# Designs tried in a protein design run: peptides against a protein of PDB entry 8BZL. Part 244

Target 1, 228 residues: chain A of PDB entry 8BZL
Amino acid sequence: SYDRAITVFSPDGHLFQVEYAQEAVKKGSTAVGVRGRDIVVLGVEKKSVAKLQDERTVRKICALDDNVCMAFAGLTADARIVINRARVECQSHRLTVEDPVTVEYITRYIASLKQRYTQSNGRRPFGISALIVGFDFDGTPRLYQTDPSGTYHAWKANAIGRGAKSVREFLEKNYTDEAIETDDLTIKLVIKALLEVVQSGGKNIELAVMRRDQSLKILNPEEIEKYV
Target 2, 242 residues: chain B of PDB entry 8BZL
Amino acid sequence: SRRYDSRTTIFSPEGRLYQVEYAMEAIGHAGTCLGILANDGVLLAAERRNIHKLLDEVFFSEKIYKLNEDMACSVAGITSDANVLTNELRLIAQRYLLQYQEPIPCEQLVTALCDIKQAYTQFGGKRPFGVSLLYIGWDKHYGFQLYQSDPSGNYGGWKATCIGNNSAAAVSMLKQDYKEGEMTLKSALALAIKVLNKTMDVSKLSAEKVEIATLTRENGKTVIRVLKQKEVEQLIKKHEEE

## One batch from the design tools (peptide; made by RFdiffusion4, then SolubleMPNN)

Design b1_p23_6_s3 (from b1_p23_6, 13 letters changed)
Fold by OpenDDE base, seed 2:
Structure b1_p23_6_s3 (fold): chain B 228 residues (1-228), chain C 242 residues (1-242), chain A 23 residues (1-23)
Amino acid sequence: as target 1 above (228 residues)
Amino acid sequence: as target 2 above (242 residues)
Amino acid sequence: ERSSEPLPESETKEEFLKRLEES
């Protein structure tokens, strides 16, 4: 019985399985999130969808609820587990509290789930980081990030995955109040950020937009090309 | 380092799940399975390796399994693992039917199994399933569908794909010859034979070494049919004449 | 509109794994 604690402290105090799960995230496709004034935008590097693959089954951006969506980097199968549990929690919250979850609430739920998998015997960490965006009931746009450890923080903008360093450096330089003054400028900022690591234009970008009091909109390639 | 290979369900220092990768490698040595989506149907074609003359039970389909009235699958990898997973698929489909009084949507069945596969990659004391599956089906939501799943619990929808031995070469050929929007079931069958003839490590393709199943719609019902040996022979003959 | 049909309360992964261990 391999009832052994999978995630244990090293002699020097490291949780290697968490660190290695973070390396799995770094191998994932790049995702970027930006919080605008009245908009949240997620962008993901499209891996070249194999010519014969159905694009509908290759979604890296998903809705958790009407007011919350998530992008991830890392293991797709792991992400599906997290997404499903988060969706159930969002629905449960609506039934019990009669209000949608706050973005912070669902982020904390996901973070707690991840943390438990770093401490539970017979479980490995989730090999995913997530960008969670949405609107609270008061109309405030939110962006959160979670990592394999179960840590979470609120961000103005952030990136995860293979190109995250370059994208973050770009965002650090270019995220200003002027750069997010309009919805279109915010979208353009996300696209420009992704283009730091994506060589081919709008064809290799998945972009999702959530505006205040609106549902998640996934932009088609033609809509993306208008911003390039 | 062998140290990470001995423990199932752990990350390597490089962030890799070696046990999953090794399971995928094992599948690469299994017999070839093809799936092709057409406008008027979907098919599975699989290499039949166990032609034991002494097998009393001529299992008409060694590698193709009917899951319910609207879905079938083919398997590449460890037979015992495949049997467990195919049985689970049937149980999931049946439970759904009983609960909702309608057939399970194709993608939901695939996802349910993929969540099981994923669990075996995350929870201690279990190894990944050494099996990849191709799923064919019809439902009222998306019509004819083809899916592929792997030991990681990842899945995707496909117009055409291949698992098992020489899968990369087969996929390359499918990409070259698959005509999007113009694929009939007849043309798909011909393409399947063409690809199998090139990818199977056999001197001559024979009907005894190939299993083919088609899924079509007739009079508002799904029809899953395993082709008879004579039908497969005719397809092979036609290919040899071209 | 993806029909938000609640995934049937399928046997939790934990219940499934438990069943497989007991089998």
Scores: peptide ipSAE 0.000, ipTM 0.590, DockQ to the pose 0.026
Fold by OpenDDE base, seed 3:
Structure b1_p23_6_s3 (fold): chain B 228 residues (1-228), chain C 242 residues (1-242), chain A 23 residues (1-23)
Amino acid sequence: as target 1 above (228 residues)
Amino acid sequence: as target 2 above (242 residues)
Amino acid sequence: ERSSEPLPESETKEEFLKRLEES
C-alpha cells in the first residue's frame, strides 16, 4: 500500500514522504563539495550527456549569486524551482540589506522552503539535496548541505547523490589540512573523490571553482584533465 | 479537501514519482515527433494520425504549433493537455513581449512552461500533464535551438531527438546518422524522413501522414514554414531512391 | 552568455525507462 499522499507521520513517527524523497536524491547524479582555505569547489558527475544533447543545457552547478553557488542531486525540475527562489532572495537581500547574502543565510532560506513543502497540505517534499558553497562578505569560505526535510548543516566536505557514500568515505580518509593547503590541491581532492564513482574519467566531471573575491568558474574538460 | 490530496503525485518508497512515469508511458503511445537542429535551421517532423478529408487545411499542422514569430513546438501525448500547454506558451511569450518589448528567449519560454509542468507534479489535486514537447526556435543569444520537455518539468537542449511512439529507436538512429557540425537543413530533412520511415508503423511512408515544419532565418527574420505535401512527397521520393 | 535560468538535470529517457524497468 503506497503510504498516504500527504506528508504525515506514520504510527511509528516516520515522515515517509520525506524519506522517499531522500531515496529520490540517492538516485541522482553524485555531487561533491569541498571547502578549502581560500576556495570552494563543487564537482558533479556528468551523466552521460546523450550524444545528441546540448551540454549547455545540462548544468548541475549553478550560481545563486556572485558569492554563492549550488550543486544538487535528485529531481532537476524540483531543483529549478529552488534555484529560482534562492536567486530572487539573493537579489532581494542585496536590495534591502545592501550586502550579499551569507552562505548560511541563503542555505537557511532554502532549508525553510524545503521544510514548508514537508508540512504543507497538498504538497510533496522537494526531491533534492543541495550543496551550497560560497564566500561570506568577510571572505570566509562556506559549504552547506540541505536535504528534502529542510535540514541543513555546515561541512568541510560532503557528497550527495548515488555515489555519495563512496565519495564521503574517500573524503573522510583524505580530507586533511595538507590536502586543502592550496587551491590546486583542493581541486585535485574533489576530482579524486569523484573518480571513486565516475567510471569514464575526467570527461564525465563537471567542476566549479569559486576562489576568494572571484566569480564562479566552471572548468572545461581540458582544465580538469590537468588536475588528474 | 483531503480527498484531492489522495490523488497527489507522491513519492514511492523507492523515491519514484509514478504518476510522472505513467504520464511518460502514455506519451510513448502517441504519434512520433522528431526534432533536428541544423547549421542553417531547425525542423520538426511529426506523424499525422488524423487524416480527415474534411479537416480544413488549417495553416498549422495537427501537431505543430506556432508559438510566436521565432518559435514553434510539436506535441506528443494527450491532445487536451497539449492544447492547454501550447496556449500557455503563447500567453507567456506574449506577456514577455509586452513587458520587455522584445521576444522571449527560447530557453526562457521552455523553462517557464516546465515550471508549470513541475508544479502539476508537486501540488495536490493535480496530475502531471501527459505531454512531451519539442520546441524549435531562434533567438539572438543562442541562434537556432531545439528543446525537449517532459511531464516532470525537465527539459534539455538537443541536436536531434524524438518523442512519442518508437522514440527510443528513433533516437538510436539519430545518434548513428547525425553528423555534428555538418548538418544542413537539407540533410536534416532527409534524416527526418529516414527515421520516420523506420519508426512509423506504416508499410509505406506517405506525405499525408507526415507534417514537417522548418525554422530558418531570412533577411534577419525568422521564418517558420510548414512544408507543403508536395515538398514532403519529394523528400520521401528522394529517400526511396537512395 | 550563461542561460538565464539554471538548467534542470533532466532524467534522461534512458534513466526513466531504466527506472520503469526496475519497478
Scores: peptide ipSAE 0.021, ipTM 0.600, DockQ to the pose 0.039; fails the geometry check
Fold by OpenDDE base, seed 5:
Structure b1_p23_6_s3 (fold): chain B 228 residues (1-228), chain C 242 residues (1-242), chain A 23 residues (1-23)
Amino acid sequence: as target 1 above (228 residues)
Amino acid sequence: as target 2 above (242 residues)
Amino acid sequence: ERSSEPLPESETKEEFLKRLEES
């Protein structure tokens, strides 16, 4: 039974544990990332916080460094491990190289970490995909995606999680140079994309923006409603 | 699927971690523990199941553990696993205090343990801890806090929550009766008794079957107190009179 | 309110797991 082997290829070349980890990602809340001209935007489907739950403990978007942030879909506990390691690496890079990481660099680091967990005996894959956005030192906005396999690619726009297919289809149709001409239009594009899968409008969306030379800003519900 | 319950924690074809789910199921059969956050304090209330006359009465708490001067926890699940985790919590808190010369923030302690729990769901040759925890604490960052963690390494902050036997019913009752912003510790204690009376697998609630701890601030210090049996009896009596 | 960033633990998970197995 090849499906029980963590790090063994099936006869047809499948890594079943990686594929099953991808199924865990598909059960996660939807996240979307869009690269604008001078802005990167992350949006996440906000699961209804249980009555009596503290909303501050439900974080779907996090900073990795001043110039990089991440959204994820899948296992929250797995994501926390990846986030912490990425943050340490970002700080280490600043100390050793004297410059912030590029978005590609930190994505590659995360991807390599994930990949190692697909090859190491006695480890299961991480049940997460991530959208990593930010600015390189030259001011270039970047968006990367990584999956449980440790693959990564650069994107103009992408989505992960349960509604990813519908959101991607929307983005494929609506991502144009005109649609990202301004920061506000870029934000609006992300909101519209999430509304393909999120019920009840802006109350169920977490939105974060990073502009050139600015820190990550999480928009409050009132700010989101201005774009709706 | 029974196919994935006999080995190390791996993903099922549908992306589930059955060993974690089974650990959570086992916790569902453990004694009830609840936590309630008030404006002036936070409490834990737990079911005592092992009432043996031969147990040295000196064991004031079966399920509530002091972690440091500012935090306590309650456990539901496998006792041996709980002992390991509570000891680790104490060690983490102590190491932090030594390193930074200040007490560990509540959420950081919870997170540190949750990372350990997560590791036991990811590393081969390990099983998930069959334990859920409620944490109560105070720190300078967020004041009074209540957290819940499960075998997966997930956690959340709560105004009120419950783990163990009949936890879903308890949570439902807490949702109905919890008054946000108006909850005093006194009202929280009354609510705890009300919920336990309805959710514990006992014919009649008695003080011997319930342990309660409160965490308050007095003169700029955290005070963790386990209620005496007589105090619990008074709370039960008051509830019966309402 | 932003929760403080968890500080890197001095002990690795592997070291912790090893310690628990040896205890």
Scores: peptide ipSAE 0.000, ipTM 0.581, DockQ to the pose 0.030

Design b1_p23_6_s3 (from b1_p23_6, 13 letters changed)
Fold by OpenDDE base, seed 1:
Structure b1_p23_6_s3 (fold): chain B 228 residues (1-228), chain C 242 residues (1-242), chain A 23 residues (1-23)
Amino acid sequence: as target 1 above (228 residues)
Amino acid sequence: as target 2 above (242 residues)
Amino acid sequence: ERSSEPLPESETKEEFLKRLEES
């Protein structure tokens, strides 16, 4: 009977499958999120796209809605499922509530989805963490993180994936009100944070910027190099 | 701990899905399949291992399947799993056509199957599909396309790629010889033969051991053609003369 | 501030395949 609960408590109260899913996330490419004053920025380590691979299909930053973007670390196929579900929810919310989702709302939805997969018999946890950024309808910039357990918290800045420890240590030291005083400084902070773990300069970084009342903008390599 | 190796849909302590890894290992023992995107078409080339002289049915293609009028795929891995997935692809494509009165975009078909594959890695009581696929297609959005998918439900678009036996060596050769923006279908066919000749564990490449399909556009229609043995022989001969 | 331990990244297909070939 494969009806074995995949995610069960150990005698000491650990959910090993959740912890192991977290280990899957640690093997992923580094993602960084920073909340500025009037900007949210996501940065992702571009692993060397195989020379013959189409970069279009290797995007780690995606829009969930016009006002919300997500970066992830961990299993790409798992992320696709979460992204699709979140997009459907964003559209459903617009249709039913007549307003865009708040960043917290969609984060909570994703977190709840993840949590259900930790508790459902015959399901494994999602092997992803996500950084969710965007603007609420009142123009407030938000950054949230979710993990495989379905926990979520609001952050000023955070990182996930392989280099997340080093990036977080950098952000803890360098995230100040002065460092995010302008949009450009906020972008620069994200780039500098990623450069702690990315060996090659701006060419190996994907950056997405969302400004107040603006759509997601993916920066090109030349634009990134201007901040380095 | 060996306990995680035998269980489906369970993370190892290191965050690995061993059943997915083992499925991919099984694919590594399958016959080689190549895909190459050209400016004027896209092709699949596959190793044919089962040459049963007693097969009455001229199976024109053991490993290459037409999915719809605009797409074909090649499979590496467990044949039974491949049959299930190729049938599902056909059903998805047909349902989309019926619903929207237009052919399914290539990437959407690939994604739909990849979501199924992913589900078999996440839901208990199921094992991953022991199959990787190469997809070739044309649509009005992106033109000619080549995709690869694996047992995890991951996929990517490619200019050229390989699955199955000696895939790493094949990909290395493709990286060296593929000229971006300058690849014609003719040059792609020559490249496919070159790569197969080096990656197949055969002393001499023969047309009986190679299946090739091309996807082109003629008069605003997609044409999927499996090359005849004589055409493959000519390609091999040309390669031997170079 | 609960330092959520950074979660590992998923391997690309290529990385996964490479790892399988190296094993």
Scores: peptide ipSAE 0.000, ipTM 0.575, DockQ to the pose 0.047; fails the geometry check

Design b1_p23_6_s4 (from b1_p23_6, 11 letters changed)
Fold by OpenDDE base, seed 1:
Structure b1_p23_6_s4 (fold): chain B 228 residues (1-228), chain C 242 residues (1-242), chain A 23 residues (1-23)
Amino acid sequence: as target 1 above (228 residues)
Amino acid sequence: as target 2 above (242 residues)
Amino acid sequence: ERSSVPLPDSPLKQEFLDRMKNS
């Protein structure tokens, strides 16, 4: 049975372990990314922090470098491995090339890492999709999405995780040049998109904003409520 | 689906890792361990199940391990796996100390082990570790800390949590009684006894069946202390009087 | 302060907890 082996092709050309890893992603909390004109925004469904859980340890949005951040859906432990490797690569790039990575470069690195785990004997795919956002050195905002297969594409807006379908449908309808004309409108778009699948309003949303030439900013609940 | 039960490091059609889930189930049958974070310290309390009178070695602690001068852990699950992981924690901490000439930050030690656990879920020919851990520690970055990790390599910081048998019920009780920002080590100890008394399937809680360790700061140094049986008896007695 | 790594939203853990709750 092909689905019980290492990642191998079925007779019909399917990589079942990759497909099953994608199912693991679908069970993850919803994440949304939107590219604005001069801003990139990540939003994540904040599962009710278990009472007594430390909030600092529940964040699903992390910086890979000063100019790049990532949200993910799927297996948290798998994500940690990917994040750590990506951070090392970002630093290595700065050391060796003397410039920060482009968002595409680091996405490609992550994608390549994922792909290798789909082809290496005795390894399973990473059970994560990622939204990678940031700014290139020239100030261009970028959004990329990658999946367990190691595929990646550039997006204007996208979503991953359990509510991704509904969120994408919302974004397809509401992502316009007018909707992203300002930073505030872009933030509002992300919040509205997440509210399609998140219950109880802004309290259940984690939101990160990166503006041109600025560091990643995590918005507090009060700041989020201003956009609701 | 049972067809994935015997295979490690593969996803089910539903995106599940059954070997990790089964490892977690095995932990659910282990003795209860709980951790509570206080303003002035952090504690671990664990059920002792294997009290054999013929044990020659008075192991001061069966389930609580000192990792370094600033950290300790408690384990729930397979003892042999726990021994391997606790040794690895000690090695990681020691290597860090040698490399950086300072103690490893608590979260970094937890993360390092969790990456190992994760690897045992992703690389073929390995099974997950059948162990969950509670970590208590102090560092200069975050002060007193409590962490929990599971066989998947996931971890989290907690104010109070529980692993092992009846952990869900214990966590529920902790949620009800834990007073955020007002928890003293004294109150945490009382809460630990209260929770253990209700979660352990014993008619009467005895000091021989409970081990407790506290981590405090004294004169700018971390002090990890396993409570003596008499001290535990006093805590139990106080609880019975309330 | 940001956590060094994103923490537990493991579907597996939640599914396990859900199964234990339903058992």
Scores: peptide ipSAE 0.023, ipTM 0.600, DockQ to the pose 0.048; fails the geometry check
Fold by OpenDDE base, seed 5:
Structure b1_p23_6_s4 (fold): chain B 228 residues (1-228), chain C 242 residues (1-242), chain A 23 residues (1-23)
Amino acid sequence: as target 1 above (228 residues)
Amino acid sequence: as target 2 above (242 residues)
Amino acid sequence: ERSSVPLPDSPLKQEFLDRMKNS
């Protein structure tokens, strides 16, 4: 029997395939996002690259547009599909509206895409959560999170993946106006947050920063160690 | 959990895609394929399992496929699935060439196929492809390249890797013997023979059971060459003398 | 040449398998 993958409600109102997709996310590498005053920072747990593996093919933070970047936790192949669609939408928006997308807009687009995959027959949910950060046209830094269900919310700081609980607890305690007063302090906050769950210090962290009116910058390991 | 593995690819309660895992397991029983990146080229070496003298067509290459002028791949897994994917790779490469009047970058071709593989893990009524691929190529962006992809649609770049039977052991050997920055194509060929000799379930390695292709650059052009049986014999002989 | 916008990296097969096995 060619059983179609169907996401259906349980008698108690649960969407099991969505919940199971969330379990896939929890097995993913930890990602953290923090919104500063004039900076957004993404950090991801970086596993040691296998010997003979090319490091360039192992990135967990990507740009969606010049003003938006994303980190994810969960199934990388699923993430690639979402990222590609989001990139197309960002470009389409620039062409049709003549302005870059707002971070909320592209988050909503991604969320809607995910939601459709939870409702359409013959499709399974995406096994990813995402942290989407960037700047709106007015220069306002934004951070959004979305999950396999297609829900999304704006955050000051958040985390996803395996160590998300511990990282969030850290952020809840340490995210203050003083802690994000400068770009450097904001970066330090992200690193410290990740170090709650990442072993062996800065070598196992991928870190990206986006400042107002600047492109996404991936920090090298040496730059990260300066903040440790 | 057997309850979730018999249907279309869906998540288990633990967040696993069992159909993808089973596809990967099936590939583990396929013939061994090796890829090694050198400074002056890249190679694929594959086990030939079906040497039927009664085949009317002596296939010069059973497991190594030319994709375009700058890329080739080897396959481990279900032959029919491999044929579909290799044809798709060729079509993608051709369409890109027609659209942009330049060869498709290696990683873009790999990614395009990986998106197809991923789709077969997400859409109902489809099963994952029971195939892993090694890709070798050259482009102006990254030079010589080696990639591996699996049924999930994941891929990665490698200096050396192995898929199929005894792949874990092969990778371990490659890790031990691969000298970063000092690998010549000649040394890579010798390493390939060494690894195959130890990882193939054969008492003695023979040239008839091994396919080797090299990708090099000559006069600003990519050259993809399948080694002749005599050349493979010489490589085996050299290994036996060491 | 990488696209002007960095593509997210695909996890390696082994990492995927390890995740699946450890799950």
Scores: peptide ipSAE 0.018, ipTM 0.577, DockQ to the pose 0.033; fails the geometry check
Fold by OpenDDE base, seed 2:
Structure b1_p23_6_s4 (fold): chain B 228 residues (1-228), chain C 242 residues (1-242), chain A 23 residues (1-23)
Amino acid sequence: as target 1 above (228 residues)
Amino acid sequence: as target 2 above (242 residues)
Amino acid sequence: ERSSVPLPDSPLKQEFLDRMKNS
């Protein structure tokens, strides 16, 4: 059966392992990214953390470098591998080129890594999609998305995971220049978008904000509730 | 037999490479890309399928990639595979420029990539690339050139060709309408619109769904230009008036 | 792949084809 084989073409030209990896992403918690004028915002659906779990270990938004952050949907273990490799590449780039990576550069690196895992018979695809946000050296905010196939594109706003369709439909209707005119409005847009699929309000949302020349800031639940 | 479908690219008893054939099948489902060689230039025209409102406008071309100052390509097939191959083309071209202090000849760049494609059909533990490419370029040896390559690593030079969805029908139309030795870039653009209008599964051709790039020579320099939406609209309008 | 109007094979193409046959 083609579905149990390593990533090979089916007779009708499908890569079933890549498609199935995309299904794994669809089962993941929803993540949203929005590019504002001078801000990038990531939001993620919090799974009910078991009472005994350390909340610090369940972070779905990770810094790749001082100027780049990533959220993901899908297999957490797969994401950890990608994040670690991306961090190493960011540091290597700083050492060799003496400048931070552009958001596009590190996205392309991650995308190429994912693609290689779709072409080797000894490996399965990564079961993750990622939203990668940050600032280029010139201060331009960027948002990219990549999927298990290794495709990537630049976005104004996007969503991944189980609620992605509904969130994208919301963003298509509500993403306007007016809606992102200020940092606060941009944050509100992300929260409203996530509330389309997240039950029980701000307590179930993780939000991260990156402003120009600032490090990643994760908002606490109290800060999120102020925007609801 | 299931054994030849599920393993690394190996020969069937009939001498067929099924994984290569299946990669070709994947390309058949991709958006249409065509290339036309003219006396005064060469063009690529490609179907744009992914029009999303939330895409950042910085992505001007989904399927047409500049490789260097003298070459561009279009892709049909798996986008991620295409990205890897187009990046490799750029690296090969850059390394050549650094080594020889001159641009890589068009055919040499095409062959270098074709060797890579072929290797992915021969070595164990890898699948073929699910991508066909059209290459346009200019060099001092052959002038304006158009090439096509497939997942097997085969390539050829063409006066006009098509890859992707309905490519066979497009090729048939190109054979009928292509006038050898008399093709201007203007006439080639008109031909491209004519062929796309018939081969794309769309009721009405719109400028939003078509990407066109031209490669010309101006003042001894190669100019690669992606047509603006307004220019494509004018070409479509002109075709509708005929 | 059968395409519409082929160009004549260049020496480089012939060399490439020869390499493919001998590989």
Scores: peptide ipSAE 0.012, ipTM 0.493, DockQ to the pose 0.045

Design b1_p23_6_s4 (from b1_p23_6, 11 letters changed)
Fold by OpenDDE base, seed 4:
Order: structure tokens, then sequence, then C-alpha cells
Structure b1_p23_6_s4 (fold): chain B 228 residues (1-228), chain C 242 residues (1-242), chain A 23 residues (1-23)
């Protein structure tokens, strides 16, 4: 059975391990990304931190570099591997090229890494999709999405994980130039989008904001509640 | 589902890694290990299952391993796998110390091992490690810390947690009795005994069946101490009197 | 200063166990 092997083509042309990795992503916590005019926003469904768990160790949004951050859906351990490699690449790029990576560059790097794990014998695909946001050195905000296959695309807005369909439908209806006219409106759009699938409001949302020429800011629950 | 429980860790149609799940199941049958974070220290308490009268008592810790001067761990699962991983932890910690001339931060050590665990879930010709670990440590960044890791390479920080047999029940008890902000090492020890007494499938808790290690700070140094049997007996006795 | 970028959390063991029971 082709679905029992490492990533190989089925007779009908399917890469079942990639498809199954995508199913792992669909079981992940919902993440949403929105590109504004001068802002990029990531929001993630905050899993209920178990009582007695340290919340510090439960983060779904991470920086790859000063100008790039990532949210993911799927297998966290897999994500950590990707994140670490991406961070190393970002630093390497700064050292070798003397400029920070473009968001596209690092996305392509991650995508290539993922793709390799779909084609290499003795490896399974990464069970993650990622939303990668940031600013290019020219100040252009970017949002990219990657999946387990190693495909990537640029987006104005997108979502991944278990609630992604509902969130995308919301974004398709509500993402307008007017809706992203200001930073605050852009943030509000992300929160509203997540609230389509997240119960109990701001307490269950992790939100990261990167403004042009500013560092990544993780909003606290109180800050999030101001937008609700 | 049975089709995906074979040799290589691959995704099921539902996006599950059954080999990892089965490894976690195996850990559920292992001896209980508890970790509790206190304001003034952190502890590990582990069930000793292999009490052989002929075992030379010189090996004071079957399930608790000192990793470096600032960290220790306990293991639930396959002993051989545990030995490999604990050795790797020591090596990682040593390499870091040599490279940076300072002890490895606790979370970094945990993460390094978790990356190894993850690799054994992703690369062909490997099986997941059938081991969960509790880590206790101190560093200058976060002070006293408690972490848990599983066969998937996932980890988290905890105030209190349990792995191995009856871990769910133990965690429930910890959730009920753990007083955030008020937990002393003394109270944590008492809580550990209480939880072990209820979760271990023994008629009476004995000091022979329990290993306890504490990690404290004294004069700006980390002190890792395995409690003597007599000390454990006293803790058990105190619990029985309450 | 190594910006301690927080690592993302893995699904909790309990969620995994719950999925196992429901499967």
Amino acid sequence: as target 1 above (228 residues)
Amino acid sequence: as target 2 above (242 residues)
Amino acid sequence: ERSSVPLPDSPLKQEFLDRMKNS
C-alpha cells in the first residue's frame, strides 16, 4: 500500500504522506495572518494552558528574525525544527549578505526544506503549515503561507489549522482596503476573524503585531480585549 | 488504523503518528514520576519498580539522573532508551559548558534533546524513543524550572506534573492540591508523597519504592540531593499521621 | 543579546490522549 511507504506516488498520482501531513495541520490550532498597509498581524488560537503548565512554554508565534515572524499549525516538534533552521538561515544571511532576509527568501528556504522532506527517502513530511509575516528591507509588508508539501504563496490574508476554512471565509468577505486602512483596524480584523472559531474572546487568542520599522510585539490579553 | 503501526513512523490518513502514540502508550505503563516546582526548590519523585534484594544498593537512583550541577531528570519508559537519552543530555550539557564556559540554560538542554526525539519520529530506519522525561533545574534566567518531554519531541514547562502509570490521576491531584505562590519545598515533598501514595498500585507506600531528589540553591550554588531512605520514610510517616 | 524568541508549544499530552480514546 502506497500510504504505508515513505512519501511515494500512488498510481493515481497522490503523495499520501503529504496529504496526511496536511490532515495533521488541520488538527492544529487555528492561526491567521493579515497584511495591512504598514503592519502585519498574526493571531493564533490559544490552547487552554493546562493548569500548572507554564504559559511561557506554550507559544505559537515565534520570531525568525527581527523582521520576520511565524505562526504555525500542526506538529509543534516539527515546527521547532523548521524554526531553528530558519533562524540559523536568517543569521547566516545577515552575516554573508550583510542584509536581513526578505520574507520571501526565508519562506522559500522553509518551503525548500519541507519539499526535501517529501522527496527524500527515509523521511516523512513535516506536519506543519506556517504563516510567515514580516517586512522586507524596503519596508514592504509580506505574508506567506507554506504547507507540508513545500508549496508557498504570498497572501493578503490567510488562515491555517482547524478553523482555517471559517476564518478564510470571513477574511474573504471582510478583507477590504477600508478594513486595513489603519493598524488598529487591521488588528481588529484579525481578532474578529479568530473570533469566528475561538470562544471566550481575547483570553484565548495570542496576537503578534509587527509594524513597519518596529520590532515584533506580542499583545497581552488586556491589549487584545481593547479590540474586542 | 492498524496499517500505520508498522516500522517507520509515518502519518496515518488522519494525520496521526501512531508510532509516537504507541510509544506514549508504553510510557503509560512505566513507573510513575512526579515533578513539583516550589518557591525555594524543585523536586522529582519516582517509583522504584525493580527492587531486587540482590541489587547492590550503591546505585542510589534508578530513575533519577543527575545531568549536570544544575539539572536532573527522571524517566518513564524503556530503560535502554532512557539510558541513551540521559547520556545524550549529559553530553550536550558538557559540550555547552566547554563551548561557552557557563552551564547550559535548562530549556536549551531540554530543547536539544527534544530535537533528537523529534528526529527519531521523522527519519526512516528509526523508531521513537519510548521515553518521557521530567527535568528539574535552575538557571539564572528563569530560576527553578520543571519541564516535561515526550516521545514526539514536545516539551513544556510545569509547576507540577506527572508521567508514567496513573499520571492522569496524579495530575488531577496535583491540580487540586498545588497552591500557586505558596508552595515550599517542604510542602511539595508532602504533596509528592500524598500523590504517590494514592497513585501507586501499592497497599502501603514504602521508602524502598520511592526515589526523591530535590534541587535547591545554597550560597549561590545549585544543590541536587537524592533523599536518603530514612528521609523518605519520615515523609511517608508524616503523611500517614495526617 | 540573544532575543529569546519563544518556541511554539506542542499539543498537550492530554489532547493526544483524548484523541486516542476517541479513535
Scores: peptide ipSAE 0.015, ipTM 0.595, DockQ to the pose 0.036; fails the geometry check

